# Peptides against a protein of PDB entry 2YKT: the designs that were tried, part 179

Target 1, 231 residues: chain A of PDB entry 2YKT
Amino acid sequence: SRSEEMHRLTENVYKTIMEQFNPSLRNFIAMGKNYEKALAGVTYAAKGYFDALVKMGELASESQGSKELGDVLFQMAEVHRQIQNQLEEMLKSFHNELLTQLEQKVELDSRYLSAALKKYQTEQRSKGDALDKCQAELKKLRKKSQGSKNPQKYSDKELQYIDAISNKQGELENYVSDGYKTALTEERRRFCFLVEKQCAVAKNSAAYHSKGKELLAQKLPLWQQACADPS

## One batch from the design tools (peptide; made by RFdiffusion4, then SolubleMPNN)

Design b2_p22_7_s1 (from b2_p22_7, 8 letters changed)
Fold by OpenDDE base, seed 5:
Structure b2_p22_7_s1 (fold): chain B 231 residues (1-231), chain A 22 residues (1-22)
Amino acid sequence: as target 1 above (231 residues)
Amino acid sequence: SEIEELDKRIKELKEEIEELEK
């Protein structure tokens, strides 16, 4: 029946969220943690590289003919430090605002969806059973009426059951339909949340990239002239 | 009833989730 098909679809939405979306989200969080760790590794490695560059700058500053190039090398390392500070800020936000929040949410959500699905199933079954009972009683009544010498005796009760069945059918259909819409809304909300969180990540990333671009664009012309214009 | 118990649980969990979304 239409109601049975709609019921199946509703259950499938909940199951898809619980068995596909949430596990995939947990994996997404895990991959995010790996990405964070790798970026932290890059940060550490870069520090070593630019610390070594500072050492080269110190040597230049100690020279008689290349003193001004020492300042250039120091500036290069300083710009890197500033860029790295922006990256660290981005990573902190990435960890605290995205990964931690998603991890806590997905755990609670699993329990929520389990309870929501169970409630839906329980109520759907209850309504279905009540409908079936009324249908069965009507059938019994009709059998009695057919075997009776006075069928008119059962006419009023038959009409009552017919009305009850019609009402219960309508209620069941509406309940299942609403259940399906609710389930789809729950699914969409979760995807929207993910998109919104990724937008926040994108904004933080953009800030990091912009700062780096600005600093390098400002200093690069000066650095390029350092060898061409000896002081 | 079972439904009432489920409603209570759903409400509690929903509130906790909403706090995380703020």
Scores: peptide ipSAE 0.409, ipTM 0.921, DockQ to the pose 0.037
Fold by OpenDDE base, seed 2:
Structure b2_p22_7_s1 (fold): chain B 231 residues (1-231), chain A 22 residues (1-22)
Amino acid sequence: as target 1 above (231 residues)
Amino acid sequence: SEIEELDKRIKELKEEIEELEK
Protein backbone atom coordinates (compact mmCIF):
# COMPACT_ATOMS: atom_id res chain seq x y z
CA SER B 1 0.00 0.00 0.00
CA ARG B 2 0.94 3.63 -0.32
CA SER B 3 1.30 4.00 3.40
CA GLU B 4 3.44 0.93 3.68
CA GLU B 5 5.73 2.12 0.96
CA MET B 6 6.06 5.53 2.49
CA HIS B 7 6.73 3.90 5.82
CA ARG B 8 9.57 1.91 4.37
CA LEU B 9 11.01 5.02 2.79
CA THR B 10 10.87 6.84 6.08
CA GLU B 11 12.63 4.09 7.92
CA ASN B 12 15.23 3.91 5.22
CA VAL B 13 16.08 7.56 5.63
CA TYR B 14 16.69 7.12 9.32
CA LYS B 15 18.67 3.99 8.70
CA THR B 16 20.76 5.73 6.08
CA ILE B 17 21.65 8.47 8.50
CA MET B 18 22.41 6.06 11.28
CA GLU B 19 24.20 3.42 9.31
CA GLN B 20 25.84 5.42 6.54
CA PHE B 21 26.06 9.10 7.35
CA ASN B 22 27.06 8.95 10.99
CA PRO B 23 29.69 6.26 10.55
CA SER B 24 31.08 8.14 7.59
CA LEU B 25 31.12 11.29 9.63
CA ARG B 26 33.04 9.53 12.34
CA ASN B 27 35.55 8.46 9.77
CA PHE B 28 35.71 11.99 8.44
CA ILE B 29 36.53 13.23 11.91
CA ALA B 30 39.21 10.61 12.29
CA MET B 31 40.77 11.57 9.00
CA GLY B 32 40.63 15.18 10.08
CA LYS B 33 42.52 14.37 13.22
CA ASN B 34 45.14 12.60 11.19
CA TYR B 35 45.43 15.60 8.95
CA GLU B 36 45.79 17.88 11.93
CA LYS B 37 48.48 15.70 13.38
CA ALA B 38 50.41 15.73 10.17
CA LEU B 39 50.24 19.49 9.96
CA ALA B 40 51.43 19.75 13.52
CA GLY B 41 54.32 17.59 12.53
CA VAL B 42 55.10 19.91 9.67
CA THR B 43 55.06 22.81 12.06
CA TYR B 44 57.55 21.21 14.33
CA ALA B 45 59.85 20.16 11.55
CA ALA B 46 59.72 23.56 9.95
CA LYS B 47 60.68 25.20 13.20
CA GLY B 48 63.82 23.17 13.34
CA TYR B 49 64.71 24.00 9.79
CA PHE B 50 64.28 27.71 10.17
CA ASP B 51 65.99 27.76 13.52
CA ALA B 52 68.93 26.33 11.73
CA LEU B 53 68.57 29.05 9.15
CA VAL B 54 68.75 31.62 11.92
CA LYS B 55 72.01 30.08 12.98
CA MET B 56 73.35 30.61 9.52
CA GLY B 57 72.18 34.18 9.74
CA GLU B 58 74.07 34.64 12.95
CA LEU B 59 77.23 33.45 11.32
CA ALA B 60 76.72 35.86 8.48
CA SER B 61 76.21 38.68 10.91
CA GLU B 62 79.46 37.84 12.58
CA SER B 63 81.34 37.89 9.32
CA GLN B 64 83.13 40.93 8.02
CA GLY B 65 81.89 40.78 4.50
CA SER B 66 78.44 39.23 4.72
CA LYS B 67 76.69 41.10 7.51
CA GLU B 68 73.80 42.26 5.41
CA LEU B 69 73.10 38.71 4.37
CA GLY B 70 72.60 37.90 7.99
CA ASP B 71 69.67 40.25 8.08
CA VAL B 72 68.24 38.63 5.01
CA LEU B 73 68.43 35.21 6.56
CA PHE B 74 66.80 36.51 9.70
CA GLN B 75 64.01 38.00 7.67
CA MET B 76 63.46 34.72 5.93
CA ALA B 77 63.09 33.00 9.23
CA GLU B 78 60.81 35.70 10.55
CA VAL B 79 58.51 35.47 7.58
CA HIS B 80 58.32 31.77 8.16
CA ARG B 81 57.38 32.40 11.76
CA GLN B 82 54.58 34.65 10.71
CA ILE B 83 53.32 32.16 8.19
CA GLN B 84 53.49 29.47 10.80
CA ASN B 85 51.46 31.57 13.18
CA GLN B 86 48.78 31.79 10.58
CA LEU B 87 48.86 28.07 10.13
CA GLU B 88 48.47 27.55 13.83
CA GLU B 89 45.45 29.79 13.87
CA MET B 90 43.97 27.85 11.04
CA LEU B 91 44.63 24.59 12.81
CA LYS B 92 43.07 25.88 15.96
CA SER B 93 39.97 26.77 14.07
CA PHE B 94 40.03 23.48 12.28
CA HIS B 95 40.15 21.65 15.55
CA ASN B 96 37.69 23.71 17.51
CA GLU B 97 35.17 24.68 14.92
CA LEU B 98 35.02 21.49 12.98
CA LEU B 99 36.48 18.41 14.57
CA THR B 100 35.52 18.94 18.18
CA GLN B 101 32.02 20.03 17.40
CA LEU B 102 31.39 17.22 15.01
CA GLU B 103 32.79 14.67 17.39
CA GLN B 104 30.59 15.78 20.21
CA LYS B 105 27.50 16.00 18.11
CA VAL B 106 27.77 12.73 16.28
CA GLU B 107 27.47 10.71 19.45
CA LEU B 108 24.46 12.59 20.66
CA ASP B 109 22.97 12.43 17.23
CA SER B 110 23.09 8.68 17.19
CA ARG B 111 21.04 8.60 20.33
CA TYR B 112 18.69 11.19 19.01
CA LEU B 113 18.07 9.38 15.78
CA SER B 114 17.51 6.13 17.57
CA ALA B 115 14.87 7.71 19.71
CA ALA B 116 13.30 9.54 16.82
CA LEU B 117 13.06 6.41 14.76
CA LYS B 118 11.65 4.48 17.66
CA LYS B 119 9.02 7.10 18.24
CA TYR B 120 8.02 7.10 14.64
CA GLN B 121 7.83 3.34 14.54
CA THR B 122 5.82 3.18 17.71
CA GLU B 123 3.28 5.70 16.59
CA GLN B 124 3.07 4.27 13.13
CA ARG B 125 2.44 0.84 14.54
CA SER B 126 -0.13 2.14 16.94
CA LYS B 127 -2.06 3.82 14.19
CA GLY B 128 -1.73 0.80 12.00
CA ASP B 129 -2.98 -1.50 14.69
CA ALA B 130 -5.94 0.70 15.35
CA LEU B 131 -6.80 0.61 11.70
CA ASP B 132 -6.43 -3.12 11.55
CA LYS B 133 -8.66 -3.51 14.53
CA CYS B 134 -11.40 -1.49 12.94
CA GLN B 135 -11.10 -3.47 9.78
CA ALA B 136 -11.33 -6.68 11.70
CA GLU B 137 -14.37 -5.50 13.56
CA LEU B 138 -16.07 -4.53 10.36
CA LYS B 139 -15.37 -7.93 8.94
CA LYS B 140 -16.76 -9.54 12.02
CA LEU B 141 -19.84 -7.40 11.87
CA ARG B 142 -20.42 -8.25 8.26
CA LYS B 143 -20.23 -11.92 9.02
CA LYS B 144 -22.72 -11.48 11.76
CA SER B 145 -25.01 -9.55 9.49
CA GLN B 146 -24.89 -12.24 6.85
CA GLY B 147 -26.08 -14.77 9.35
CA SER B 148 -28.82 -12.57 10.69
CA LYS B 149 -32.47 -12.57 9.80
CA ASN B 150 -32.42 -8.81 9.97
CA PRO B 151 -29.28 -7.47 8.31
CA GLN B 152 -30.59 -3.94 8.44
CA LYS B 153 -30.05 -4.00 12.14
CA TYR B 154 -26.33 -3.70 11.59
CA SER B 155 -26.32 -1.20 8.76
CA ASP B 156 -25.65 1.85 10.88
CA LYS B 157 -22.83 0.21 12.70
CA GLU B 158 -21.29 -0.92 9.46
CA LEU B 159 -21.33 2.61 8.21
CA GLN B 160 -19.66 3.78 11.36
CA TYR B 161 -16.84 1.33 10.94
CA ILE B 162 -16.43 2.24 7.31
CA ASP B 163 -16.11 5.85 8.24
CA ALA B 164 -13.71 5.06 11.03
CA ILE B 165 -11.56 3.00 8.73
CA SER B 166 -11.47 5.74 6.17
CA ASN B 167 -10.48 8.30 8.74
CA LYS B 168 -7.84 6.12 10.31
CA GLN B 169 -6.42 5.28 6.93
CA GLY B 170 -6.14 8.93 6.12
CA GLU B 171 -4.52 9.70 9.42
CA LEU B 172 -2.02 6.95 8.98
CA GLU B 173 -1.11 8.13 5.52
CA ASN B 174 -0.69 11.67 6.71
CA TYR B 175 1.39 10.60 9.64
CA VAL B 176 3.72 8.54 7.54
CA SER B 177 3.98 11.27 4.96
CA ASP B 178 4.88 13.81 7.59
CA GLY B 179 7.31 11.38 9.05
CA TYR B 180 9.04 11.06 5.73
CA LYS B 181 9.33 14.80 5.33
CA THR B 182 10.70 15.09 8.81
CA ALA B 183 13.26 12.42 8.17
CA LEU B 184 14.43 14.10 4.99
CA THR B 185 14.71 17.37 6.82
CA GLU B 186 16.82 15.72 9.48
CA GLU B 187 19.12 14.35 6.85
CA ARG B 188 19.47 17.65 5.06
CA ARG B 189 20.16 19.48 8.28
CA ARG B 190 23.11 17.26 8.98
CA PHE B 191 24.63 17.76 5.58
CA CYS B 192 24.08 21.47 5.83
CA PHE B 193 25.84 21.57 9.14
CA LEU B 194 28.81 19.80 7.68
CA VAL B 195 28.91 22.16 4.73
CA GLU B 196 28.73 25.19 6.95
CA LYS B 197 31.53 24.01 9.15
CA GLN B 198 33.64 23.15 6.18
CA CYS B 199 33.04 26.62 4.82
CA ALA B 200 34.49 28.04 7.99
CA VAL B 201 37.53 25.86 7.57
CA ALA B 202 37.88 26.96 3.99
CA LYS B 203 37.71 30.58 5.00
CA ASN B 204 40.43 30.16 7.56
CA SER B 205 42.53 28.21 5.13
CA ALA B 206 42.18 30.94 2.57
CA ALA B 207 43.36 33.48 5.08
CA TYR B 208 46.39 31.40 5.85
CA HIS B 209 47.34 31.01 2.23
CA SER B 210 46.72 34.64 1.46
CA LYS B 211 48.87 35.83 4.31
CA GLY B 212 51.70 33.60 3.30
CA LYS B 213 51.53 34.71 -0.27
CA GLU B 214 51.52 38.34 0.71
CA LEU B 215 54.45 38.07 3.04
CA LEU B 216 56.59 36.20 0.61
CA ALA B 217 55.67 38.42 -2.28
CA GLN B 218 56.70 41.42 -0.28
CA LYS B 219 60.07 40.16 0.81
CA LEU B 220 61.24 37.88 -1.94
CA PRO B 221 62.42 40.64 -4.27
CA LEU B 222 64.51 42.08 -1.49
CA TRP B 223 66.08 38.76 -0.74
CA GLN B 224 66.78 38.06 -4.38
CA GLN B 225 68.82 41.20 -4.80
CA ALA B 226 70.81 40.83 -1.61
CA CYS B 227 73.81 39.16 -3.19
CA ALA B 228 73.87 41.44 -6.17
CA ASP B 229 73.94 44.52 -4.00
CA PRO B 230 76.78 44.21 -1.53
CA SER B 231 76.94 46.56 1.40
CA SER A 1 3.42 6.23 27.79
CA GLU A 2 6.27 5.00 25.69
CA ILE A 3 5.71 7.75 23.19
CA GLU A 4 5.76 10.37 25.87
CA GLU A 5 8.99 9.01 27.19
CA LEU A 6 10.50 9.06 23.75
CA ASP A 7 9.34 12.60 23.25
CA LYS A 8 11.01 13.61 26.43
CA ARG A 9 14.23 11.95 25.44
CA ILE A 10 14.16 13.50 22.00
CA LYS A 11 13.62 16.91 23.48
CA GLU A 12 16.49 16.52 25.86
CA LEU A 13 18.83 15.35 23.17
CA LYS A 14 17.83 18.16 20.86
CA GLU A 15 18.60 20.65 23.53
CA GLU A 16 21.98 19.14 24.13
CA ILE A 17 22.80 19.17 20.45
CA GLU A 18 21.69 22.73 20.07
CA GLU A 19 23.86 23.74 22.95
CA LEU A 20 26.86 22.32 21.16
CA GLU A 21 26.03 24.31 18.08
CA LYS A 22 26.34 27.62 19.91
Scores: peptide ipSAE 0.278, ipTM 0.889, DockQ to the pose 0.037; fails the geometry check
Fold by OpenDDE base, seed 4:
Structure b2_p22_7_s1 (fold): chain B 231 residues (1-231), chain A 22 residues (1-22)
Amino acid sequence: as target 1 above (231 residues)
Amino acid sequence: SEIEELDKRIKELKEEIEELEK
């Protein structure tokens, strides 16, 4: 029946979230942590590199013929520092606004979904059983009517049972339909949350890239001319 | 609930049928 099919669909939505979405989300979080760790490693390594560049700048500043190049090297290191600071802010956001929040939600979700599914199943079964009982009673009534010398005496009661069954059937269908909509909403909410958190990361990433582009675009022409100009 | 009301009505109908069979 339509209601039975919709019931199966509802259960499948919950199962998909629990068995496919949530495990995949956990993996996503794990991959995110790996990515964060790698970027942190880059940050640390970059610091050493540009500290060494500063040292080269100091040597240039101490020279007689290359003093101006010392300033250029210092500027290069400083620009990198500013870019790196922006990266660190992005990473902080990545950790706090995406990974941590997703991790918190996924840990709580398993119990919630299990309970929600169980509640739905219990109520659906209860309503179904009640309907089945009503149908069985109508069948019994019809058998009695067929065996009676006066079947007409049961006609009104039969009609009332038919109406009651129809109403119960409608109620069951509505319940299952609402259950399906609820399940789909639960699924969508989880994807939306992921998208929203990823958008925040994207904004911060854009800020990092924009700052880097701006600073380098501003300074690069100056740096390129430094070697052409004698002291 | 609507279902509870229907269940109640079904119970009443059963009782009425039993009376008709006497």
Scores: peptide ipSAE 0.021, ipTM 0.324, DockQ to the pose 0.008; fails the geometry check
Fold by OpenDDE base, seed 1:
Structure b2_p22_7_s1 (fold): chain B 231 residues (1-231), chain A 22 residues (1-22)
Amino acid sequence: as target 1 above (231 residues)
Amino acid sequence: SEIEELDKRIKELKEEIEELEK
């Protein structure tokens, strides 16, 4: 029946969230942590590289003929430091605003969805059972009426059961329909939350890239001319 | 009833989740 099909669809939405979405989200969080760790590793390695560059700058500063190039090398290292600071801020936001929040929510959400599904199932079954009972009683009544010498005696009761069945059927259909809409809304809400949080990450990432681009664009022409104009 | 108990639990969990979203 239409109601039964809608019921199956509703249950499937909840099951998909619980059995597919939430586990995938946990994996997403784990991969995010791995990504963060890798970026931290990059920053550490970069520090070593630019520290070595500073050492080269020190040697230039101690030289007789290349002293001014020491300042250039120091500027290069300083720009790197500024870019690195921006990256660290981005990583902090990535960790605190996205990963930590999602990690805390996913566990609570599992419990929430379990309870929500159970409630829906319980109420759906209750309404279904009540409908079935009324239908069964009507059937019994009709059998009694058929065997009776006075069928008219049962006419009013029959009408009452018919009315009750119609009402209960409508209520069940509406309940299941609303349940399905609710389930879909729950699913969409979770995806939207993920999208919104990822947008925040993207904004932070854009800020990092923009800062780096601006700093390098400003300084690079100066650095490129350093060898042509010895002091 | 079982439904009432579930409603209570759902409400509590929802509130906890909302607190995390602030």
Scores: peptide ipSAE 0.315, ipTM 0.903, DockQ to the pose 0.036; fails the geometry check

Design b2_p22_7_s2 (from b2_p22_7, 7 letters changed)
Fold by OpenDDE base, seed 1:
Structure b2_p22_7_s2 (fold): chain B 231 residues (1-231), chain A 22 residues (1-22)
Amino acid sequence: as target 1 above (231 residues)
Amino acid sequence: SELEKLEEKIEELKKEIEQLKA
């Protein structure tokens, strides 16, 4: 029946979230943590590299003929320090605004979905059983009426069961339909949450890239001319 | 009833989830 088909679809949505989406989200979080760790490693390694660059700048500043190049090397290191600071800010946001929130949510979600599915199943079954009972009673009544010498005796009761069945069928169909819409909404909400959090990450990432581009675009022409300038 | 208990649990969990979004 239409109701049975829609019921199966509803259950499948919940199962898909629990068995496919949530495990995939856990994996996404794990991959995010790995990515965060790698970027933190980049920041640390960059510090060592640019500290060494500063040392080269110090040597230039101590020289008789390359003092101005010392300032250039210091500027290069400083610009990269500022870029790295922006990266660290992005990483904090990545951790706090995406990973932590997703991790907390996914831990609760399994329990929630299990309870939600169980609630739906319980109510659906209750309505279905009530309908089945009425249908069974009508069938029994019709059998009794067919074997009776006075079938008109049962006519009013038959009409009552027919009306009850019609009403219960409609209620069941509406309930299952609403259940399906609810399940789809639950699924969509989870994807929307992920998209929204990823948008925040993207904004912070854009700020990082913009800052780097701006600083380097400003200074790079100056640095490129440094060796052409008279000492 | 079992249904009422589940409803209560769902509402509690919903509240917790919303708090995580705030």
Scores: peptide ipSAE 0.040, ipTM 0.625, DockQ to the pose 0.036
Fold by OpenDDE base, seed 4:
Structure b2_p22_7_s2 (fold): chain B 231 residues (1-231), chain A 22 residues (1-22)
Amino acid sequence: as target 1 above (231 residues)
Amino acid sequence: SELEKLEEKIEELKKEIEQLKA
């Protein structure tokens, strides 16, 4: 029936969120944590590299003929430090505003969806059972009427059951239809939340990249001329 | 918080389910 098909569709939406979306989101969070760890590792490794560059700058500063190149090397290391500070700030936001929030929400959403689905199923079954009962009673009444010498005795009761069946059928169809719309809205809301959170990450990432580009663009021409200029 | 609101909604749904079973 139409109501049965709509019911199956509704349940499938909830099941898809619970069995496909939520596990995938948990995996997304896990991959995000791995990405964060890797970027933190890059920051650490970069520190070692640029600390070594500072050491080269110190040697240049101690030389008689390359002192100005020491300052250039120090500037290179300092610009990198500023870029890495911006990365660390981005990572903090990535962790606190995306990963932590998603992790907390996905667990609660699982519980919420389970309860929401259970509520829908309970009410749908209740309405369905009430409809089935009325249909069964009508069938019994019709059998009794066919065997009776006075079938008109049951006519009023038959009409009452017919009306009840019609009303209950309509109510069930409306309930299931509304349930389906609600389920689709729940699904969309979760995808929208993910998109919005990822947009925030993208903005933070853009700020990091912009800062790095600006700092390097400002200093690179100066550094490129350092060896060409006579000491 | 948003999380607290979700927890509240879960509890409300549980109560509604119990009412439907009664």
Scores: peptide ipSAE 0.094, ipTM 0.781, DockQ to the pose 0.020
Fold by OpenDDE base, seed 3:
Structure b2_p22_7_s2 (fold): chain B 231 residues (1-231), chain A 22 residues (1-22)
Amino acid sequence: as target 1 above (231 residues)
Amino acid sequence: SELEKLEEKIEELKKEIEQLKA
């Protein structure tokens, strides 16, 4: 029946969220943690490199003929420090606002969806059983009427069961239809949440890249001319 | 928080299920 088909579709939406979306989201979180770790590693390695650059700047500053180049090397290291500070802020947001929140939600969501599906199934079954009961009673009544010398005695009851069946059928169809819409809304909400959180991360990332571009664009011309100008 | 709301919803759903089975 139409209601049975729609019921199956509704269950499939919940199953898709629980068996496909949530596991994939857990994997996404895991990959995010790996990415964060790698970026932290880059930050650490970069610090060592630019600390060594500072040491070269110190040597230049102590020289008789390359003193001004020392300042250039220090500026290069300082710009890097500022860029890294922006990266650290981005990573902090990435961890606290995306990964942690997603991790908490996905864990709780499994329980929520299980309960929601179970509620839907229980209520759908209850309505279906009530309908089946009315149909069975009508069938019994009709059999009794056919065997009776006075069929008119059962006419009012027959009409009552017919009306009840019609109402219960409509109620079941509406319930299943609403259930399907609700399930689709639940699915969409989860994707929207992911998109919104990722947009926030993208915004923070853009700020990091913009700051880096600005700082480097400002200083690079100065650094490029440093070797052409004698001390 | 949103998490607290989800926890509340879970408990509500559990209660509703029990009521439907009674």
Scores: peptide ipSAE 0.099, ipTM 0.786, DockQ to the pose 0.020
Fold by OpenDDE base, seed 2:
Structure b2_p22_7_s2 (fold): chain B 231 residues (1-231), chain A 22 residues (1-22)
Amino acid sequence: as target 1 above (231 residues)
Amino acid sequence: SELEKLEEKIEELKKEIEQLKA
């Protein structure tokens, strides 16, 4: 029946969220954490490299003939520091605005979805059972009427059951239909949330890249000419 | 009823989820 089909569809939506979406989201979060760790590692490793560059700058500054190149090397290290600071800021946002929030939500969501599905199933079954009962009663009444010398005696009651069945059928269909719409809305909401959080990450990432580009673009020409301009 | 308990739970969880969204 239409109601049975819609019921199956509704259950499948909930199952898809619980068995496909949420596990995939957990994996996404895990991969995000790995990415964060790797970037943190890059930051640390870069610090060592540019600290060593500063040391080279110090040596240049102590030299008689290369003093100005010391300043250049210091500037290179400083620009890197600023870029790394921006990266760290981005990482904090990445962690706080995406990973943490997703992790918290996905944990709660499993409970929510279980409850929501159970509610739907319980109510659907209740309505279905009520319908079945009414149908069974009508069948019993018809059997009694067929065996009676006066079938007209049961006519009004038969009509009442027919009406009740019709109403209950309609109610069940509407309930299941609404349930399906609700389930689809729940699914969409979850995807939208992910998109929104990823947009925030994208904005932060863009800021990081922009800042780095700006800093390097500003200084690189100066650094490139440094060796050509002996003091 | 069982349904009422579930409804209450769902509403509670909805509120919690929305709080995390903000």
Scores: peptide ipSAE 0.039, ipTM 0.621, DockQ to the pose 0.038

Design b2_p22_7_s3 (from b2_p22_7, 9 letters changed)
Fold by OpenDDE base, seed 5:
Structure b2_p22_7_s3 (fold): chain B 231 residues (1-231), chain A 22 residues (1-22)
Amino acid sequence: as target 1 above (231 residues)
Amino acid sequence: SELEKLDEEIERLKKEIEELAK
């Protein structure tokens, strides 16, 4: 029946969220943590490289003929430091606002969905059982009437059961339909949440890239001229 | 009833989840 099919669809939506979406989200979080760790590693490694560059700048500053190039090398290292600071800020946001939040939420969500599905199933079954009972009673009544010498005795009761069945059938269909819509909404909400969080990440990432681009664009022409225009 | 217990649990969890989103 239509109601039975829709019921199956409803359950499948919940199951898909619980068995596909949430596990995938947990994996996403894990991959995010791995990515964060790698970026932190890059930052640390880069510090060593640019600290070494500073050392080269110190040597230039101590030279007789290359003093001005020392300042250039220091500026290069300083710009890198500023870029890395921006990256660290982005990573903090990435960790605290995305990964940690998602991790806590996904755990609670699993429990929520389990309860929600169970509630739906319980109510759906209850309504279905009530309908089945009325149908069974009507069938019994009809058999009794057929064997009776006075079938008219049961006519009013038969009408009552017919009405009850019709009402219960409608209620069941509506309940299942609403359940399906609710389930789909729950699914969509979760995807939307993920998209919104990723938008925040994208904004932070854009800020990082923009800052780096601006700093380098400002200084690079000066650095490029340093050797051509000795002091 | 079972339904009442489920409702209570759902509401508690929903509240906790919403608090995380703030």
Scores: peptide ipSAE 0.196, ipTM 0.842, DockQ to the pose 0.036
Fold by OpenDDE base, seed 1:
Structure b2_p22_7_s3 (fold): chain B 231 residues (1-231), chain A 22 residues (1-22)
Amino acid sequence: as target 1 above (231 residues)
Amino acid sequence: SELEKLDEEIERLKKEIEELAK
């Protein structure tokens, strides 16, 4: 029946969220943590590289003929420091606004979905059983009426069961339909939440890249001409 | 009833999840 098919679809939505989406989300969080760690590692490694560059700048500053190049090398290291500060801000946002929130929610969500599905199943079954009971009673009544010497005795009761069955059928169909819509909404809101959080991360990432581009665009022409302008 | 217990659990969990988003 239509109601049975829709019921199966509804259950499948919940099962898909519980068995596919949530495990995939846990994996996404794990991969995010790995990504964060790698970026932190890049920051640390870059510090070593630019600290060494500063040392080269110090040597230039101590030289008689290359003092101005020392300033250039120091500026390069300073720009890097500023870029790295922006990266650290991005990483904080990535951790706090995306990973932490998702990690906390995903575990609770499993329990929530389990309860929600169980509630739906319980109510659906209850309505279904009530309908089945009425149908069974009508069938029994018709059998009893068949062959009876006074079939008219059962006519009013038959009409009552027919009306009850029609009403219960409609209620069941509406309930299952609403259940399906609710399940789809539950699925959609989870994806929307992920998209929204990822947008926040993207905005912060854009700020990082923009700052780096701005700083380098400002200084790079100056650095490129430094060797052509000897002291 | 079982349904009432489920409703209570659902509401508690909803509240807890919403609080995490703040």
Scores: peptide ipSAE 0.197, ipTM 0.842, DockQ to the pose 0.035
Fold by OpenDDE base, seed 4:
Structure b2_p22_7_s3 (fold): chain B 231 residues (1-231), chain A 22 residues (1-22)
Amino acid sequence: as target 1 above (231 residues)
Amino acid sequence: SELEKLDEEIERLKKEIEELAK
């Protein structure tokens, strides 16, 4: 029946969230943590590299013929420091606004969805059972009427059962339909949440990239001409 | 009833999830 099909669809939505979405989200979080760790590693390694560059700048500053190049090397290291500061801010946001929030929600969501599905199933079954009971009673009544010498005696009661069945069928269909819409909304909400959190990360990432671009665009021409300038 | 228990659990979990999203 239409109601049975829609019921199956509804259950499948919940199952998809519980068995596919949430596990995938947990994996996404794990991959995010790995990515964060790698980026932190880059930051640490970069510090060592640019600290070494500063040492080269110090040597240049002490030289007779390359003194001005010392300032250039210092500027290069400083620009890197500023870029790394932006990266660190992005990483903090990545951790706090995306990973932590998703991790906390996904665990609770599993419990929530389990309860929600169980509630839906319980109410759906209750309504279905009530409908089945009315149908069975109508069938019994019709059997009695067929065996009776006065079938007209049961006509009013038969009409009442028919009406009751129609009403219960409508209620069941409406309930299942609403359940399906609710389930789809729950699924969409979860994807939307992920998208919104990723948008926040993207904004912070954009700030990091923009700052880097700005700083390098400003300084690179100066650095490029440094070796052509007289000492 | 079982239904009432489920309702209570759902409401508690909803509240907890909402609090985490703030």
Scores: peptide ipSAE 0.197, ipTM 0.843, DockQ to the pose 0.034
Fold by OpenDDE base, seed 2:
Structure b2_p22_7_s3 (fold): chain B 231 residues (1-231), chain A 22 residues (1-22)
Amino acid sequence: as target 1 above (231 residues)
Amino acid sequence: SELEKLDEEIERLKKEIEELAK
């Protein structure tokens, strides 16, 4: 029946969120943590590299003929430091605004969805059982009427059951239909939340890349000219 | 009733989830 099919669809939406979306989201969070760790590793490795560059700058500053190149090397290291600071800010945001929030929510959401599905199932079953009961009573009444010498005696009661069945059928269909819409809304809300949080990440990433581009664009011409201008 | 208990649980969890979104 239409009601039965809609019921199956509704349950499938909840099951998809619980069995596919939430586990995938947990994996997404785990991969995010791995990504964060890798970027932290890059930060540490980069520090060592540019500290070594500073050492080269110190040697240049101590030389008789390359003193000005020492300043250039120091500037290169300083620009790196500024870019790295921006990366760290991005990572903090990534951790606090995305990973932490998602991690906390996904665990609670499992409990929420379980309860929501259970509620829906309980009410759906209750309405279904009530309908079945009325249908069974009508069948019993009809059997009794067929064996009676006065079938007209049961006519009013039969009409009452028919009306009750019609009403209960309509209520069940409406309930299941609303349940399906609700389930789809729950699913969409979760995807929207993910998109919105990822937009925040994208914004922070854009700021990081923009700052780096600006700093390098400002200094690179100066650095490129340094060897052409002997002091 | 069972339904009432479920409603209460759902409402509690909703509030808790909403607080985390702030």
Scores: peptide ipSAE 0.197, ipTM 0.842, DockQ to the pose 0.036

